# Peptides against a protein of PDB entry 6FRK, part 91

Target 1, 411 residues: chain A of PDB entry 6FRK
Amino acid sequence: NEEVLNAMLKEVCTALLEADVNIKLVKQLRENVKSAIDLEEMASGLNKRKMIQHAVFKELVKLVDPGVKAWTPTKGKQNVIMFVGLQGSGKTTTCSKLAYYYQRKGWKTCLICADTFRAGAFDQLKQNATKARIPFYGSYTEMDPVIIASEGVEKFKNENFEIIIVDTSGRHKQEDSLFEEMLQVANAIQPDNIVYVMDASIGQACEAQAKAFKDKVDVASVIVTKLDGHAKGGGALSAVAATKSPIIFIGTGEHIDDFEPFKTQPFISKLLGMGDIEGLIDKVNELKLDDNEALIEKLKHGQFTLRDMYEQFQNIMKMGPFSQILGMIPGFGTDFMSKGNEQESMARLKKLMTIMDSMNDQELDSTDGAKVFSKQPGRIQRVARGSGVSTRDVQELLTQYTKFAQMVKKM

## One batch from the design tools (peptide; made by RFdiffusion4, then SolubleMPNN)

Design b2_p14_5_s3 (from b2_p14_5, 7 letters changed)
Fold by OpenDDE base, seed 3:
Structure b2_p14_5_s3 (fold): chain B 411 residues (1-411), chain A 14 residues (1-14)
Amino acid sequence: as target 1 above (411 residues)
Amino acid sequence: DPLLELFEKLVKAL
């Protein structure tokens, strides 16, 4: 029993290291999991694999919790949020995403560009802010980020803005001059929250980077970016451990809406390759698919039509990159998320929808669509001709629909 | 969760 436990813990530790979890955290987790697993409970015929997975999950949840309550803005007050992070971390993009998030929630939000180091930083911020209709401040002539930040904060305080976001200069590496500039800006504007932006794709470097920022500036919140890529997000655990600060949001793509509040349970589920069903449900709910309640009600009654399947394919296509959605579904390993498989899967969904676009309302709205086609084979030939596909492709679609409808009837 | 099993199998069938 102990040899089997040690073998399974070795596999889990290897997978966590391959997920960019820091080696010190993996060692500590291994010891905590060993101490939490009662070997006597493992003798009672419980699925040893599920018990180890649950113990690992529970210890990872503790590693993401810094034991500190996340800062939240106060309604009707001026809340100054300062952003810090390296160049290429997604800091400037994340400032715009956070501003847009609060604006959509009905907060009076603005952006300040205190990045004097990067040529065109203000033009880039201005372009993004203008597209999102977010008020902005910056200078083309002032080179002191302290002056720009102070003037911008004063201006927007006087105009009664509730959320005042300050973007600072990023550099290519950790430099004393970057930290001195950040401290001078922080001392001048007295921010209510300092947000460290971290790129998840830097892997094992996340701990050292997050520590270097926390040792120099009073980081109170973390945002993790580039979680749509090959980054498994294990570096986020290192950021929390080093900063002792909560992750408040994650960046999940290039679009201004590819930004979500951090949730511990979904994130750990995704990190373990268990899927993120809660995050999928939340993302589905955020899309205001008003028909989701109606669909859930139909599913509870064991009703599933070809139209209901078509609407689900439309919903999947609206959720963004198919690879990102698949990565939220349990049992879709990261290996299926190759860019090639995403385009093929989207092309397949679009092909299935094109076949259904050639169906009539009687075929789409039937509670037994496959039986409608089996009773009148001429319908298959009509749909095949209308959609430019083989009769076999239509039969394959009907076979998939039948499997789903049989599954819904067993729910 | 029944919806979970549906999504898992919807995607396994895709």
Scores: peptide ipSAE 0.010, ipTM 0.475, DockQ to the pose 0.098; fails the geometry check
Fold by OpenDDE base, seed 4:
Structure b2_p14_5_s3 (fold): chain B 411 residues (1-411), chain A 14 residues (1-14)
Amino acid sequence: as target 1 above (411 residues)
Amino acid sequence: DPLLELFEKLVKAL
């Protein structure tokens, strides 16, 4: 039993190291998992694999919980949020994403560009902010980030902004001058929250970087970026361990909407390759898809119509970039859709929906839609003409529907 | 078919 446990723990440790989890955390997790597993319960015929997976899951959940409650903005107050992080961490993009997130939640949100070091930093922030209709402040002439940050914070405080996000300079390396600048900015604006932005793709460097920031600046929150790529997110555990600060959000792509509140269980599930079924369900539920219960009930009865398929395609389209949805599904790696294939896949879904828009209620609401079309081939020709597609495209849609309906009947 | 696989997994998640 101990040899089997040690072998399975070795595989888990290898997978966690390949997921960019810090070697010290992996060692600690291995010891904690060994201590949490009752070897006597393992002897009683319980599925050893499930028990180890559950123990690993529990210990990973503890590693992302710093035991500190995340800071949350207060409604009707002026909340100053300072961003810190290296250049290329996605900090500037993340400022815009966070601003847009709060704006969509009905917060009066603004952005300040206190990055005087990078040429075109203000133009980039201005472009992002303007595209999102977020008020912004910055200077083309002022070189002191303390002045820009102070003036911008004062301006937006006087205008009763609730969320005031300050983007600071990021450098390519940890330099004492960067930390001094960050401290001067922090002292001048007195932020309610300091957010460290970390790139998940830096792998084993996450701990050292996160620690270097925490040792110099009072980091209270972490945002992890670039979780849309090959980065399995193990660096996030290192950031929490080093900063003793909660992850509050994650960046999941390049779009302004590719940003979500951090959820521990979905994140750990994804890290373990179990998929993000809970986050998929939550994203579906957040869309106020009023018919989810009715759909689940129909699916339980093995009933599936072309309308039910159309509604599912609408739901998929509402969930955002198709790459994110696929990345939430167990066993679809991030590789399943290159960015080029996403637009094509969305165009294909939209084409299928356009074909269904040319169907009548009898065709859409039939429990055997494919049989309705097979009995009356003239319907295929009508739908093809109505949607401007070939009869072959309609037949392909009906073939896909038949496959889906057969899967629902097997549930 | 990516859509089929997506649907299979959405249906398994429900």
Scores: peptide ipSAE 0.022, ipTM 0.526, DockQ to the pose 0.197
Fold by OpenDDE base, seed 5:
Parts: structure tokens; C-alpha cells; sequence
Structure b2_p14_5_s3 (fold): chain B 411 residues (1-411), chain A 14 residues (1-14)
């Protein structure tokens, strides 16, 4: 029994190391899991795998919880948020994503570019901000980031902005001059929150990097980027451990909307390769699928109509970026949707829905929609004409529907 | 079919 436990823990530890979890954290987790598992209960024939998975999950949840409440902006207050992080961490992109997130939530948001070191930093911020219709400040001539940050913060305070995001210089290496500049900026603007932006793809370097920032500036929040790549996010645990600061958001792609509030359970589930079933359920529930009970009852009875398929496509489209949805589904690796495939998949869904918009209620509500069309081929021609598609496109839709309906009958 | 797989997984998650 102990040998089986040790073997399973070795597999989990290997998978966590392959997920870029710091070796010290993996060792600590292994010890904590061993201490949390009653070997006597495991001997009694309980599902050893489920017990180990639950113990591992519980200990990973603790590793991602710094025991510190995340800072939240106060409505009607001027909240200054300073971003810090290395160049290439996605810091500048993440500033725009966070500003856009708050803007979509009805906050008066702005961006300040205090990156004087990188030529074109301000142009990049300006381009991103302009696309998102976010007010921005920066200089092409001022070289002191303290002056730019101070003037920008003062300007946007006077204009009653609620979220004032300050992007700082990111260097390629940790240099003392960068940290002194960040400290001078922080002292001048007195930020309500300092956000450390970390690239998840740097793996085992996450701990040392996060610590170096925390030792120089009062990091209060972490944002982890590039969780859409091969990085399983284990570096995020290192960031939390080193900064003692909560992860507040994650970046899940390059789009401005590839940004979500950090949820512990989904993240740990994804890290373990279990997928984000809970976050799928949450997103499905957030969609006010009040009709989900009726769907679930139909599914339990093996009933699936073209209307039910249409409603599911609407739900998928409402869930947001398809990459985020897929990244939540167990066994869809982050690679399953190259960015080109998302727009194509959404366009394909929209095309299928447009075909179904040309169907009548008898066709949509039939428990065997494919049989209705097979019995009367003139229906296919009508729908094809109505939707501006080929009869082949309608047949392909009916073939997909038949596959879905067969799956539902097997559930 | 990625849509079929997505739907299968969504339906299994519900």
C-alpha cells in the first residue's frame, strides 16, 4: 500500500514538475499529501486514486492561497494600480487587458505609459488603448518615468478616473537600476496596488524572479500571463509563494478579452490536467441557462432536437472566446485551438445557426430532425435557399446533428 | 470534429 502511494505520488510529482511547479513546492506538497492521507483508510479498499487526487488538489489550493485578501478597487475612488515585471512578461498587454476589463465593468479607466526605456513602448500602449477606447497618457520627450507617472496620475485624478493603471519599464534582466526606478515611481505615485506580472512560461525561474520584485517593491497582487501556451501554470504557485500575494487575474491569450479573474479551483484542475469542469459549470450557470433544467431532462431522456442544438450553439457563443471555453474542458490542451481556429470555429457555429434560422418549428422541434429532412428532401432545398447555402451545407449540419443526437442517446 | 468534442464535453460537464 505504501509502495502504491509512493508510486502514485511520484507520478503526481513528475506531472507537477512538468507543469513548472517549483521543486521545493513539489517536495513540500508531497510531504503534506503523505501526512494528509491516512494509510489505514487507504488499506480499507477506498478509491486510493480519488483520495490521492483530492489530497493533492487540496494542497495545491493551499499553495495558491497566500492567506491575504486580494486588493479590490473602491468605486468612486481614484485607484492607482502600478504594474511591475520583466520585459516580455506580457506586462504592457496586461495593463490594457486590465483597463479593458474594468472599463467593461463600468469603471472610468485610464492607462499611463511610464516606460521610457523601450523605444515605442508608448506607441504600443497608445495603439492598444486606442483600439479599446481607453484614455492614455505618456510622453515622447520626457525620459524620467517618475515625472510621466506623476503627471499622468495627477491628470487622471483631476479628471476623476477611478482606475489609473501605470505601466513601468520592463528590462530583459533584473537590474538594480530598474528596481530603483520602480521604487522611485512607486514612491512618487503612491499606488493603491502594485501588480507583478509574470510569464508562466519561464518555469522554474518564476520563484527567483517573483522574489526579486517582492524584495524591492511592495507587490500586493500577481497576474500570470501566457497560460494559453504549453505552460501549465505551475510557475504561478512559485509567484504566490515568493510574493505572498494573491493571483488576481490570468492572461489566457493575446486578445484583449483573453483575460479573466483568477479562480483557484479551475486553475488547479487545469494544472492537474483534470480540466476546469467547475469553471465550465460556473460559466454555463453565469449564462443564465434557466432552460438548462429542461435541456438536462431532455438529455436524460435521450431527446435532442435541432432547436436544442441551436440553443447549445447560442450558449457556446455567449460563453465568450472559444479558446477560453476549450481551455476549461478536460483533455483539451491549450494547443487545441490555434488562434486561427477560434475565429473559424465561431464562424462555423454562426453559419450552422444561420442554416437553422431557415428551418421551421416542425424541423427544429422534431425528435428526429434528420429523418424529417430525409423523408422530404425538398426541405433541404428550402433551407439551403433560405440560408443562402448549398444543399451540401444543410446535409453536413444534419450529419452533425445526427452525431450529437447519437451521443445524447448514449448518455 | 472539434465542435462535436466540445459539445460532448459540455454535455458531460452539465
Amino acid sequence: as target 1 above (411 residues)
Amino acid sequence: DPLLELFEKLVKAL
Scores: peptide ipSAE 0.022, ipTM 0.506, DockQ to the pose 0.201
Fold by OpenDDE base, seed 1:
Structure b2_p14_5_s3 (fold): chain B 411 residues (1-411), chain A 14 residues (1-14)
Amino acid sequence: as target 1 above (411 residues)
Amino acid sequence: DPLLELFEKLVKAL
């Protein structure tokens, strides 16, 4: 029994190391899991795999809990949020994502570019802010980040902004000059929260980097970026351990909407390869498909139209990269779609949508769209000509629709 | 078809 436990724990430890979990944390977790598993209950014929998985899950949940309550902005107050992190961590993009998140929630939000080191930093922030309709401040001439940050914070305080986000300079390395600059900015603006932005793809370097920031600047929150890539987010555990600060948000792609509040249970489930059904449901629901309630109601009645299928394809396209969506579904490994297969799948969806754009409302809104086309084959020829495709391509679309509609009728 | 399997799983999760 102990040998079987040790073998299974070795597999789990290997998978956690492959997920960029720090080797020290993996060792400690292995010991904690061994002490938490009742070997007598394992002898009684309980599913050993489920017991180990539950014990691992419980210990990982403890590792992402710093025992400190996350800072939250106060409504009707001026909340200054300073961002810190390395160059290439996604810090500037994350500032825009956080600003957009609060703006969509009805907060009066603004952005300040205090990055004087990177050429074009202000132009990049201005471009992102303008696209999201977020007010911004920065300078093309001022080189002191303390002056820019102070003037920008004062301006937006006087204009009664509720969320004031300050983006700072990143560096390629932990340079003392970076930490001195960050400390001078922090002392000048007196932020209510300091957010460390960490790239999940840096793997085992997460602990040393997170510690270096915490030792110099009072980091109170962590945001983890690039969780859409090969990084399973194990570096997030190292960041929490080193900063003693909660993860507040995660970045799940390049789009401004690829940003979500951190949820412990879904994150650990994904880290263990259990999938993230809850995050998939939340992502499906956060797409304010005002039509999702109407769709769910239609689905409950076994009704599914070509329009409903078109709307679902639009939703899938809005969710971002298929690789992310698939990585949320249990039994699709992170490697299931190479980037090549994703572009081909998106091109295929776009082709199917282009065929449906040539359909009329009677065809789209029919509860039996395939039967409408089968009764009048001239409709297939019209749609094929309208969309520039073969009659076979339209028949293949109708065959796919029929399969989907049959699944909905079985629910 | 990966899209069909995805949709099956999405619809089962809804």
Scores: peptide ipSAE 0.022, ipTM 0.512, DockQ to the pose 0.200

Design b2_p14_5_s4 (from b2_p14_5, 9 letters changed)
Fold by OpenDDE base, seed 2:
Structure b2_p14_5_s4 (fold): chain B 411 residues (1-411), chain A 14 residues (1-14)
Amino acid sequence: as target 1 above (411 residues)
Amino acid sequence: DPELELVEKLVKAM
């Protein structure tokens, strides 16, 4: 029993390390999982594998939850949000994404560029803000970020802005001078929230960087960027552990709309490669497709057929950025996306649909489509011949379907 | 168990 536990924990620990989870957190998780698993209950014939995985999931959820309530802006008040983070973290882009998010929610939102260090920082912010129709402040001539931040905050306070976002300088080589500048800005503007922006793609460096920021500035919130189909997101766990601050949003791409509120359960599910069914449902609902209600009702009732998956793929093909939506589908995580551009992802979806086009109504409309094929393996060969694919490609589709259908049954 | 297949997938995606 202990050997099976240790083998499974070794596999999970290896997985988390390759997901850029910090080695200390992985060790702590392993110890916490071992302590949470009663080896005597494992002897009683319970599915040992299920217990280990539930314990792993539960401990990952705890690693993402700092036990601190996220700061939220107050409607009708002036909320000053200061952004801090390294150069290349996506901080400036994330300021624009957050401003746009609040603007779309009907908040009077503005942006301040207090990055005087980077040539063209203000032009970049101005370009992003103008595209999003967000009011902005900054200077081409003022070199003191404290003056720019103070004047900009005062201006937008006097104009009754509700969300005042201040972008600061990011530096990679002069940490002490960056932290001093950030403290001077923070002291001058008295922000209601300080947001640390972290790049998930920096892997094992996430902990040390997040700690360095928390030790110098009063970080109260974290935003993790570059959580596209390539970043496994394990650095987010390191950021929460180091900052003791909640992740409030994630950046999932380069577009201004590639920004979502952080949800712990969907994120852990995605990190583990379960997909994000809740985020998929939310995304499907945002698109107001007429067929969405019937699909959501089927999902809520734990009913999921190969036809429902086909209809989902048709909807996904209508929705645009495939990378995000496919990454939300259980079984279509990082491995499905990591090797392909958007065209290859679309070609893969079309291939899966072509396989399903060779299925009959009994196969498509079965709530246990995989069992229909497992009971009669000749169906796999028929579908493979009909669609011009290998029997392996059909088995991979059925495996992906089974994963999704099992998740839908747990909703 | 989707939590199950997930841990397996993490393990296999390595």
Scores: peptide ipSAE 0.000, ipTM 0.276, DockQ to the pose 0.019
Fold by OpenDDE base, seed 3:
Structure b2_p14_5_s4 (fold): chain B 411 residues (1-411), chain A 14 residues (1-14)
Amino acid sequence: as target 1 above (411 residues)
Amino acid sequence: DPELELVEKLVKAM
């Protein structure tokens, strides 16, 4: 029994190391799991694999909980949020994502660009802020980030902004000069929260990076970025362990909406390749699919039209990158969609929708759309010409529709 | 959840 346990724990430890979990944390987890497993319960014929998986899950949940309550902004107050992190961490993009998140929640939100080191940093922030209709501050002439941050914070405090986000300079390396600048800015603006932004794709370097920031500045929150890539997110555990600070949000893509509040259980479930059913439900619910009650009722009656399929493709496109949706479904491992397959899948959906845009209401609203086209093949040629595609592409769409409609009839 | 089952079936069929 101990040999079997040790073999299974070796496989789990290997998989966690391949998921960028720090070697020290993996060793500690192995010891904690061994101590939590009753060998007598393993002898009683319980599913040894499920028991080990549950013990591993429970210990990973503890590793992502720093035991510290996350800072939250106070409504009707001026909350200053300072961002810190290396260049390429996604810090500037994450400032815009967080600002947009709070703006959508009805907070009076603004952005300050205190990045004087990067040429065009202010133009980049201004572009992102303008697209999102977020008020911004920065300078083209002032080179001291302390002055810019102080003036911007004072301005927006006087204008009664509730969320004041300060983006700072990110350098390519952990440099003492970066940490000194960050301390000077923090001392000048007296932030209510300091957010460390970490790139999950740096793998085993996450611990050393997160520690270097925490040792110099009072990091109170962590945001992990690039969790849409091949990074399984094991570096997030290292960031929590090093900073002793909660993960508050995750960045799940390049779009401004690819940003979500951190949830412990869904994240660990995804890390273990179990999927994120809760995050999928939340994402479906955030889309305000109020029109889905009528669809669900039709589906219960085994009715599925080409219009219903079109509306579902619109909904899938609104859910964001198809890779994220797939990565939330149990059994679709993180490897199933390379970034190339995502763009190809979205382009394929958009092509299918463009074909349906050339259909008439009789074709779209038919409960047997494939039969409408099979009875009158001239419709296929009309739709193909209208959408600029081959007759084969229209036939492939109708074949897909028929498969979907058959699945709906089996529901 | 019927909505979740629908999304899972849609994704499996794509």
Scores: peptide ipSAE 0.000, ipTM 0.348, DockQ to the pose 0.067
Fold by OpenDDE base, seed 5:
Structure b2_p14_5_s4 (fold): chain B 411 residues (1-411), chain A 14 residues (1-14)
Amino acid sequence: as target 1 above (411 residues)
Amino acid sequence: DPELELVEKLVKAM
């Protein structure tokens, strides 16, 4: 029993390290999971795999929870939100995304560019703000970020703005001069919230960077960017641990709408390669797909067929930006998205659908489609020939389906 | 893959 536990924990630890989770956090998780699992209860015939998965999931949820309630803006008040982070973290883009998010919710939102260091910072912010119809402030002549931030905050307070977002200078390296400037801006404007923006792709550097910001300014919130890329988000756990601050939002692409409130359960499910079924359901609900009720009902009953997967691929192909939705489907991990643009991802979906077009109704409508193919391997060869693909391509599809169907059965 | 080699080193250190 201990050997089986150690083997399964080794697989989980490997997957977490491949997800850029800090080695110290992975070690701590392994110890916490071992302490939470009664080996005697595991001997009594309980589903050992489910117990370990539940224990791992529970410990990951604890790593994402800093035990601090996220700051929320107060309606009808002036809420000053200061952004901090390194250059290339997506900070400036994230300011615009957050401003747009609140604007769409009926908040009176504005943007201030206090980045005097980067040439074209104000033009970039102005371009993003103008496209989103968000009021903005900045200077082409003032070089002191404290003056710009103070004047901009005062202006927008006097105009009764509810959300006042201040973008600051970011640099390529942690420089003492940047931290002093950031502290001077924070002291001048007295922000209600300081948001640290981090790039999920920086991996093991997330802890040290997040700590350096928290040691200089009162970071109260974290936003993680580039979670649409190769980064599985393990660096986000390091940022929460270092800042002791909640993740409030995630950036899921380059578009201004590629921004969502952080949800713990979906994030941990995605980190474990389990996909984001809740986010998929929410996205399906937002899009008012005609088959939405039927899908939700099937998912609630733990029923998922190859036909249901085919219908979901058809729906996804109708919806446009595929990267977000594919990343929510279990078994369409980062490797499916990371290797191609949106057109290549669509071509891969179309290939999978073409494989399913060569399946018969018995195969498509089986509540255990993988078992139908495993019992009669000649079906794989038939489907491969019918669709013009390898038997390996059909096996890969069935493996993806099996991962999804096993997850739906656990909901 | 340098990333895989790093993961293997990290897993061996665990």
Scores: peptide ipSAE 0.000, ipTM 0.305, DockQ to the pose 0.011
Fold by OpenDDE base, seed 4:
Structure b2_p14_5_s4 (fold): chain B 411 residues (1-411), chain A 14 residues (1-14)
Amino acid sequence: as target 1 above (411 residues)
Amino acid sequence: DPELELVEKLVKAM
């Protein structure tokens, strides 16, 4: 039993390291999981895999929770939010995304460009802000970010703005001069929240970077960017551990609306390759598709058929950028996304639908479609021949369906 | 990938 536990923990630890989770956190997780699993309960014939997965999930949830309540803006007050982070972290884009998020919620939002170091920083912010119809402040002539930040904050306070976002200089390297500048800006504007923006794609460097920012500036919130890429976001755990600050939002793409409030459960599910059913449901609901209520009600009752999966794929094909949505489906995250541009992902989805088009109503409408195929293997061969695919392709589809249906039964 | 080799070394050391 201990050997089986150690083997399964080794697979999980490998997957977490491949997801950019810091080695110290993975070691701590391994020890915490070992301490949380009763070996006697594992001996009693309980599903060992389910027990270990639940223990791992529970300990990952604890690693994402810093034990500190996230700062939230106060309605009708002037809330100053300072952004800090490296160049290329998506900081400037994230400032615009956060401003747009609050604007869509009926907050009076504005942007200040206090990045005097990067040529064209103000033009980029101005372009993004203008497209989103967000008021902005900055200078083409003032070189002191403290002056720009102070003047911009004062201006927007006097105009009764509720959300005042200050974008600061990002440098390519951790330079003492950058941290001194950030501290001077923070001291001048007295921000209600300091947001560290982290690129999820920087892998094992996340801890050292997040720590360097926290050691110099009182980071109170984290935003993780570039979660649309190959980065599984394991670096987010490192940022929480280093900053002792909650993740408040995630950036999920390049568009101004590719931005969402951080949810612990969906994030950990995605990190483990379980998919994000809640985020999929939320994204489906945002699209106001007429059939959403019936699907949501079936999901709440733990009912999920191959037809429901087919209908979900039809909906996904209507939604655009396939990469994000496919990454939310259980079992599609790692193997489906790792090799393809958006066109290849669409071609693969169409292939799966073509396989399902060769299924009969009994197979499609079964609450246990995988069991229908497992009881009668000749069905797999029929479907494979009907769709012009291998029996392996049909088995892979059924494996993906089984993973999804098992998650829906746990909701 | 040097990062993958590091991960493999780390997993072998765990």
Scores: peptide ipSAE 0.000, ipTM 0.321, DockQ to the pose 0.010; fails the geometry check

